Peptides against a protein of PDB entry 6RGO. Designs and how they scored, part 242

Target 1, 392 residues: chain A of PDB entry 6RGO
Amino acid sequence: MALKLLGFNQDATCFSVISSNKGVTIYNCDPFGKCFELEKSTSNDEELDFLVEMLFSTSLIAVVDKTIGASKRKKLKIVNTKRKATICELTFPHEIMDVIMNRKIICVVLKSDQIFVYDISCMKLLRTIDVRGEKLKSTSKFRNSEAVGDIGVRVSLSTDNNSILCYSSYSKSDKENAPLNDIVVFDALKCIQINVLPAVHQSNIVCIACSPDGMLMATASEKGTIIRVFKTIDTENDEPILVNEFRRGSRPSRISEMKFNHDNTLLACVGESDTIHIFALPVTTTEADANEDDTLQQSSHSLSSSINGLQYISKGLANRFGKIIVSKIPTQSQQRHVAYIKIPENAKYRIGFPKDTTNTIHICGEDGNYLVYSIPRNEVGPCTLVKSNTFD

## One batch from the design tools (peptide; made by RFdiffusion4, then SolubleMPNN)

Design b2_p19_8_s3 (from b2_p19_8, 6 letters changed)
Fold by OpenDDE base, seed 1:
Structure b2_p19_8_s3 (fold): chain B 392 residues (1-392), chain A 19 residues (1-19)
Amino acid sequence: as target 1 above (392 residues)
Amino acid sequence: VTFEKFDEEEYKELLKENF
């Protein structure tokens, strides 16, 4: 049977899949098993496509039927899984490309490069962000966006109540063909733009991850060779703070998903490559109250590689247009993965970090495997398989 | 954007059961 993975929920307690014969199925991770099924509304042999966003382990899901030929690609449904009932139906002017949520906010991304921000408590529209309209003071040429079918606005939302929204925006270049390589950081509750990170990559951003607390953001371009981690809110002399630059690989490969763990110590990435990469983030020791006494001289050969190289974003060559391009960290200071998982070639995988075990990662594949791995702490190496289950 | 369906009371109950 053809499976299509939709992904994990925010805390990796559940994941959702499309089965060609059944429709949408949601699995619980522990104990492993089916917890919800949404039957296919049509008897046609059409390839099923859906968006499903689950609110943590709750009975609230957002569903979009994206099946080709379906008149439903513009409809958001809020479903109570316990009652098997649609509670809310919203029709948008354009096709829905993405839906993200937390306990406060629902964001709906349209093919028109609009982001609709809703208060989850009442489904009130708080704001419409028009990512094109901020550029549209210049040229009315609708890019025939038919030819660049897979490049659109990318979003990520913090899973906390602060509701920090990160989204890709068009660079302020006079070129008709400006890339989606700027990032905007937005307070989704207050509806205020907090920060703008200009030209964080040379090409379009295709993947964004916000940390659970909204303090960090990871970005990857269509090249998928370099991942950059920035502070979201904090700036230094009105300039963006680059915390890390990771090298996934030397060969171009699309990154489909990135996730931070719950304590911001790890960043995982998955995509078209045969390898899930896990990177360690430097623990910013807040210099707080280490006043207590205990003299234990344990020679922790901590791989405290002296990341005292807060490389200031050197004033990048101001391109002739006054744009700061994030200077590439020298290839020698680009960090590699600390851990990895090998996955089958051509199998699409999704990743999630459970809340209770910061050194554990959940993965699921379109091959019908749900796998739990332990991440090594003290050495660079493969993750260890702890649990495996199969689904259909 | 058009609301085609919204049971506000059932939605408030769904939220109260989950928060």
Scores: peptide ipSAE 0.545, ipTM 0.956, DockQ to the pose 0.873
Fold by OpenDDE base, seed 2:
Structure b2_p19_8_s3 (fold): chain B 392 residues (1-392), chain A 19 residues (1-19)
Amino acid sequence: as target 1 above (392 residues)
Amino acid sequence: VTFEKFDEEEYKELLKENF
């Protein structure tokens, strides 16, 4: 049967899949099993497409039926999985492209490059973010959105209560085809723009991940060769702080998903390549826990690659043509993965980090595999398979 | 944006069961 992966929830306790014959199924990771099924409403052999966002391990899900020919692509449904009931139904002016949530906020991304920010407690609209802004509205010939593939606004939301929203924005270039290569950091609760990271890649951003605490953000472009990690809130001299630059590979390959683990020590990425890559982030030792006298000089040569330089993305002089020269971080400063998982070629996988085990990763495939891997701490190498389950 | 359905009481109950 054709499976389509919808992904893991925020804490990787559940994942959602579309089965062509059954509709949407939600699996619990531990104990492994079906926890919810949404029956197929149509008897037609139409390829099912859905957005499903689950609020942690709760009975609250957001569902969008994106099936072709369905008038429902503009409808957001909030469903109580215990009652099998639609509690809320919202119709939007445009097709829904993405839905993300935490315990405070629901964000709905539209094909119009609008982000609707809702207070989850009452479904009150807090903000409509128009990513194109007023100036581009007049010249928006609808990019014939049929021919220009998967390029749209990308979003990621912190899983904490701070509700830091990171989204891709259009560069201020006077070109009709401005790339989505800027990032905006937004406090979704206060409805305040916190930061703007200009031209973080040379091409459109296709993947964004916010850390669970909202302090870090990872970005990847259409090339998917380089992943950049930035601080979201902190700035130095009003400039964005680049924490890490990771090399996924030498060959272009789309990254479909990135995730931080719960302590911001690891970043995983997955996409069209045969490999899930896991990168180590430098642990910022906050000074607080220095008081326990534990004399074990375990010289953990943490491969703190002493990036002794905070690599300021110096705003290279805006050459008279507004090209922010992203100063090519010397190729020598690009970190590689610390761990990897080999996946079948052409199998789409999704990733999640469980909260309780910072060195464990959950993955699921459209091949019907749910896999739990242990991440090596002291060596660069393959992850070890700990648990496997199959689903249909 | 239009609300086609919103059971506010059932939604508040759903939130109380999950928060």
Scores: peptide ipSAE 0.540, ipTM 0.955, DockQ to the pose 0.900
Fold by OpenDDE base, seed 5:
Structure b2_p19_8_s3 (fold): chain B 392 residues (1-392), chain A 19 residues (1-19)
Amino acid sequence: as target 1 above (392 residues)
Amino acid sequence: VTFEKFDEEEYKELLKENF
């Protein structure tokens, strides 16, 4: 049967899929099993398409039916999975492209490059963000969605209560074809822009991941060869702080999803390639206040992995045209993966990090496999399969 | 944006059951 992956929830306790015969199904990861099903409303052999955003393992889900006609594609449904009931139904002026949530905020991304920010406690609209801005309202012929592939505003939301929203924005170029290569960092609760990262890639950003705490952000362009990790809030001399630059591969390949683990020590990426890549992040020692006291000298041999101090030569080449190009980390300082998972060629997979096991990754495929892998921490190599289940 | 349906009481109950 044809499966379509919708993805994991925020803590990888559940994942959602579309089955051509059943409709939307939600699986629990541990114990593994089907926990919810939304039956298809039609007996027709129509290709099912849905957006489903879960609120952790709760009975609250957001659903958009993208299968049939423009009217349903504009409707957001909040569903109680225990009651199988629609509690809230919102109609938007344009097609819904994405829905993201945490315990405080729902963000709805439209095909119009608008982001609607809602307070989840009452479904009150807090902000409408217009990513095109006022100047482009006159000349923006709706990008004929057929010819320019899946290039729209990308978003990611922190899973914590700080509700840091990262979104792709158009660069301030007077060119009609400005790339979506800026990032805006936004406090979704206060409705304040915190930071702007200009021209983080040369081409359109197609994938963004925010860390669970909102302190880090990963970005990938349509080339998918380089992943950049930035601090979201902190700046150095009003310039964006690039924390890491990772090389996924030498060949262009689309990245469909990236995720941080819950302690910000790993970044995983998946896409059109036969390989899930896992990168190590430097442990940011937050200086926890060293309160003085207890002397227990346990001489744990710190394997001083000589993290050769990446002297970030932040020589911002201010090109004479005032475009801050984020200083390219020299190609020699581009880090590779520390771990990987091989997946079937052309298989679509989704990734999730469980909260309690920071060295474990959950993956699911359109091949009907749910797989749990252990991530090696001491050596560069393949992940070890720990558990496997099948779904239909 | 239009609310086609919103049961505010059932929505508040759904939130209390999950938070």
Scores: peptide ipSAE 0.537, ipTM 0.954, DockQ to the pose 0.901
Fold by OpenDDE base, seed 4:
Structure b2_p19_8_s3 (fold): chain B 392 residues (1-392), chain A 19 residues (1-19)
Amino acid sequence: as target 1 above (392 residues)
Amino acid sequence: VTFEKFDEEEYKELLKENF
């Protein structure tokens, strides 16, 4: 059977899949099993496509029927899974591209590069964000999206109640083909723009992850070779704070998903490559218990190796490309993964971090595998498989 | 955006059961 992955919920307690024969199925991770099924409404041999966003382990889901030719691609349904009832049905002016939620906010992303922000408590519209702005409305060339791959506004929402929304925006370049390479940080509750990170990549941003607390974000471009991690709210001298720059690989490969763990110590990425990469983030040591005098003389062998050579990125090229956040991190000091998982090249995978186990990752594949891995702490290496289940 | 269906009472019950 052809499976299509929809992904994990916010705390990786459930994941959603499309089965060509059954429709949408939601699985519980522990104990492993089906918790909800949405039957296929049509007997047509049309390839099923859906968006499903689940609110944690609750009976609230948002569903969009994205099946090709369906008039329903503009309809958001809120479903009570316990009652199998559609409670709310919203029709949008354009096709729905994404839906994200937490306990406070629902965000609906349209093909028009609009983000609709709703208060989940009453389904009241709080804000419509027009990412193209007023000037770009006149160029009603819908990119004939047949040939240009899945390039649109990307969003990520904090899973906490602070409801920090990160989204990709168009650079201020007067070029008709401005890349989606800016990031806007938005307080979704107050409906205020908090920060703007200009030109975080040279090409379109195709993946964004917000940390659960909304304090960090990770970004990847269509090249998928470099992942950048920024502070969302904090700035240094009105400039964005780059916390980390990670190298996934030397070869271009699309990143489909990134996730932080619940304590912001790990960032995982998955995509078209045979490898899930896990990166370590610097733990901000809260200054509390630095009083224990354990003089472990770690002999800092000063590998003062003379990396004198790459000073000559001449000042002259900086003027023509808008202020690219020049990685203050030298290309040679780009951190690699600390852990990895090998996956089948032909299977799409999704990732999730469980809340209670910061060194555990949940993954699921279109191959019908649900896998739980332990992440090594003290060594760089492969993750260890702890649990496996199959689904159909 | 148009509401084609919205049961506010059932929605408030769904929220109370989940929060």
Scores: peptide ipSAE 0.543, ipTM 0.956, DockQ to the pose 0.874

Design b2_p19_8_s4 (from b2_p19_8, 7 letters changed)
Fold by OpenDDE base, seed 3:
Structure b2_p19_8_s4 (fold): chain B 392 residues (1-392), chain A 19 residues (1-19)
Amino acid sequence: as target 1 above (392 residues)
Amino acid sequence: VTFAKFDEEAYKELLEENF
């Protein structure tokens, strides 16, 4: 059967899939089994398309039926899975592209580059962010709305109660074709912009992940070769906002999903490649227990592969357009993965980190495999398969 | 944005069962 993956919930206790014959199915990870089904409303052999966001392991889900007609694609349903009932139905002016939530906030992303921020406790609208309208205030040129191809606003929300929202925004460049290569950091509860990271990539950002605590964010461009990790908040101590750069690969490949583990020690990425990559993050040691002694001399063996092509934007332009926050980490300091999982070619996979085991990753595939892997701690290498289940 | 349906009582019940 054709399966389409919707993904894991915030704590990787459940995952959602579309089955062409059944509609939406939610699986529990442990014990493995079906916990909810949403039957297809149509008997037609139409390709089913849904957005489903599940609030942790709760009975609250947000559902968008994208299968048929422009009207359905604009409707958000809040469903009680225990009651099998639609409790709330919201109609938006434009097609819904994404829905994200935590215990405080629901964010709805539209094809119009608008983000609607709701208080989950009462479904009250707190803010409408107009990413395009902010650009139009800065740049006089109307881009026609119709040419919104595969490039839209990307969002990620912290899973904690601080509700840090990271989203892609248009650069302030006077060029008609300004890329979505800025990141805005937003307090979704207070409705305040915390930070703006300009030009974090050379091309459009296609994937963003926020850490569970909202203190870190990861970004990838259309190239998907470099992942950057940033602090979300400016530290007073002139500390670099760019904390790490990871190299996924040398070949361009779209990253579809990234996730931090619950303690911010690992970042995983998945996409169109045959490999899930897992990167180790620098542990922010709070300064307290830095006793002097262990000067482990990491011998910097300089692999001098001269990829000359990165034109340094000269220091002179930096002074006019604010602090260039992106200190270019030298290509030689780009870290590789510490662990990996090989996946079947052309199979789409989704990833999740369980809360209780920081060195375990859950993955599920459109091939009908749910897999649990152990991440190696002391060596660079493949993850070990711990558990496997199949679904239909 | 328009509410086509909102059952406030069932929504409170849904929150109380999950929070």
Scores: peptide ipSAE 0.579, ipTM 0.958, DockQ to the pose 0.902
Fold by OpenDDE base, seed 1:
Structure b2_p19_8_s4 (fold): chain B 392 residues (1-392), chain A 19 residues (1-19)
Amino acid sequence: as target 1 above (392 residues)
Amino acid sequence: VTFAKFDEEAYKELLEENF
């Protein structure tokens, strides 16, 4: 059967799939099993396409039917899964590209590069962010959006109540083909722009992940060779703070998803490659709780590679091409993965980190595999398979 | 943006059941 993965919920307790025969199915991870099914609206052998965003383990889902016609692709439905009822239906002016949520906010991304921010408590529109409108103040020509295939605004939302929204924006270049390589950090509750990270990659950003607490953000370009991790809110001398630069690989490969674990110690990435990569983040020991005296001299050679904060020395080489603000971290200081999972080359996978087990990752594939892996902490190597289930 | 349907009571119940 053809399966299409929708992904995990925020805490990796559930995942959603499209089955060509059934429609949308939501699986619970533990105990493993179907928890919800949305039947096809049509008996036709049409290729099913849906967006489904689930609010944690709740009965609240957002659904967009993308299968048939331009009208359905503009409709967001809020469904109570327990009642099997559509409670709210919103019609947008343009096709819905993405939907993300937490306990406070729903964000709806349109093909028009607009982000609609809603208060989940009442479905009130808090803000419309027009990512193009900030560009159009400089360049009046609507470029025919026909050739902008798979490149659109990318978003990620913190899973906490602070509701930090990170989105890709167009660089302020006089070039009609400004890339989507800026990041805006936005307080979705207060509707305030907090930070702008200019030119975080040379090419369009295709993947963004916000940490659960909203304090970190990971970015990847269409090249998918380098992942950058930044602080979202904090700045140093009004400049963005680069925390990490990871090398996924030497060959270009699209990254489809990235996730932080719940304690911000790991970043996983998945995409078109045969490998899920897991990177270790430096634990910023906040100096606070240094008081407990416990003398255990375990000489763990913590390879505290003190990555001395490479201050962005803005060496003012104003070369004629717009300021690539991202100083090349020396290729030698780029960290590789600490762990990996091999996956079938022809199967799309999605990833999630469970809250209760910071060294565990959940993955699911369009091959019908749901897999739980243990992540090694003491050595660089493969993850160990702990649990496997199949779905159809 | 247009609300084609919004059952405020059922939406409040959905939130109260999950929050």
Scores: peptide ipSAE 0.575, ipTM 0.957, DockQ to the pose 0.902
Fold by OpenDDE base, seed 4:
Structure b2_p19_8_s4 (fold): chain B 392 residues (1-392), chain A 19 residues (1-19)
Amino acid sequence: as target 1 above (392 residues)
Amino acid sequence: VTFAKFDEEAYKELLEENF
């Protein structure tokens, strides 16, 4: 049977799949098993397409049926999985492209490049963000709907109650084909724009991940060769703070998903390549507990390796208007993965980090494999398979 | 955006069961 992966929930306790014969199935990760099934409403051999967003391990799911006709693609359903009942139905003016949630907020992304922000407690609309309307104040041309390939507004939401929303926006370039290469950081609860990161890549952003606490954001472009990690809220001299620049590879390959682990020490990425890459992040020591007086003079010889890495000032035309975030990180000093997982060629995989085990990653494939890997802490190398299950 | 269905009582109960 053809499987289509929908992904893991926020804490990687569950994942959702589409089975061509069954409809939507949600699996629990531990103990492994089916926890919910939404039966196929149609006897037709039509290719099933759904969006499913689950609120952690709860009975609350958001569902969009994308299989049949333009009307259903505009309808969001809130379903109680225990009761198998639709509680709420929302109809949007345009096709739903994505749905993300946490315990406070539901965000609905439309094909119109609009983001609808809802208070989950009452399903009241807090904000409509019009990413095109913000562009139209600078440039009068709508993207022709036909050239809207797989390039739309991308979003990521913090899993905490701070509800930091990161989304891709159009650059202020006077070019008719302005790329989606800006990032906006938005407080979804207060409905306030916190930060704008201009031109974080040269091409459209196709993948965004927000950290669980909303303090970090990872971005990847259509090239998928470089991943950049930024602070979301903090700025240095009103400029965005680039924390890390990672090299996934030298060959272009699309990144479909990125995730931070729960403590912001790891970033994983998956996509069209045969390899899941895991990168180490610097531990941000929060200065909070500096009050205990314990005088242990451990002479940490700071090997200040003065890597006088030649600033290759790429004389890229600093065109007057956009301070391109020029990576201060030399291409040769770009950090590589610390760990990896090999996956079958042409199999789509999704990734999740469980909350309780910061050095464990969950993955699932359209090949019907659910796999749990241990991530090496002190060595660069392959992850170790710890648990495997199959699903259909 | 239009609400085609919203059962406020069942929605409150769904939230109380999960929060």
Scores: peptide ipSAE 0.570, ipTM 0.957, DockQ to the pose 0.882
Fold by OpenDDE base, seed 5:
Structure b2_p19_8_s4 (fold): chain B 392 residues (1-392), chain A 19 residues (1-19)
Amino acid sequence: as target 1 above (392 residues)
Amino acid sequence: VTFAKFDEEAYKELLEENF
């Protein structure tokens, strides 16, 4: 049967899939089993396409039917899974491209490069963000060409209550074909722009991940060779702070998903390659808890690879090309993965990090495999398979 | 944006059950 993966929820307790025979199915991860099914509205052999955003393991889901006609692709449904009932139905002016949520906010991304921000408590519209801005309204060339590949506004939302929204934006270049290579950091609750990271890649950003706490953001371009990690809120001399630059590979390959683990110590990425890559992040010791005096001399030789090598590469070449965040990180300091998972070639996989086990990763494939891996802590190498289940 | 359906009572109950 053809499966299409929709992904994990925020804490990797559930995942959603489209089955060509059944429609949308939600699986619980532990204990493993089917917990919800949305039956097909049509008996037709039409290729099913859905957006499904879960609110953790709750009975609240957001659903968009992408298969049947232009009207349904503009319709967001809030469904109670226990009652199998549509509670709310919103119609948008344009096709819905993405839906993300946490316990406070629902964000709806449209094909018009608009982001609608809702208060989940009452479904009140808090903000409409127009990513194109007023200047591009005159060029009503909707990228209506089917041939304009999957280049649209990308979003990620913190899973916490702070509701930090990161989205891709067009660079201020007066060029008709400005890339989506800026990032805006937005407080979705207060409806305030917090930060702007200009030109974080040379090409369009195709993948963004916000950390659960909203303090970090990972970005990848359409090349998918380099992943950059930034602080979202903090700035140094009014400039964005680049925390890490990771090399996924030497060959271009699209990254479809990235996720942080719950404690911001790991970043995973998956895409069109035969490999899920897991990168280690520096442990941000919050300076605050250093005051409790507990003398436990456990001589854990933490291999603090002292990344003392913030060599300030000299100011000289910055003048002529607009402030591309030229990797201030020398190419020599590009970190590789610390762990990996091999997946079948051309298999689409999704990733999730469970909250309670920071060194465990959940993955699921369009091959019908749900797999739990242990991530090695002390060595660079393959992850170890701990559990496996199959679904249809 | 138009609400084609919004059951406010059922939505409140859905929130109270999940929060």
Scores: peptide ipSAE 0.566, ipTM 0.956, DockQ to the pose 0.904

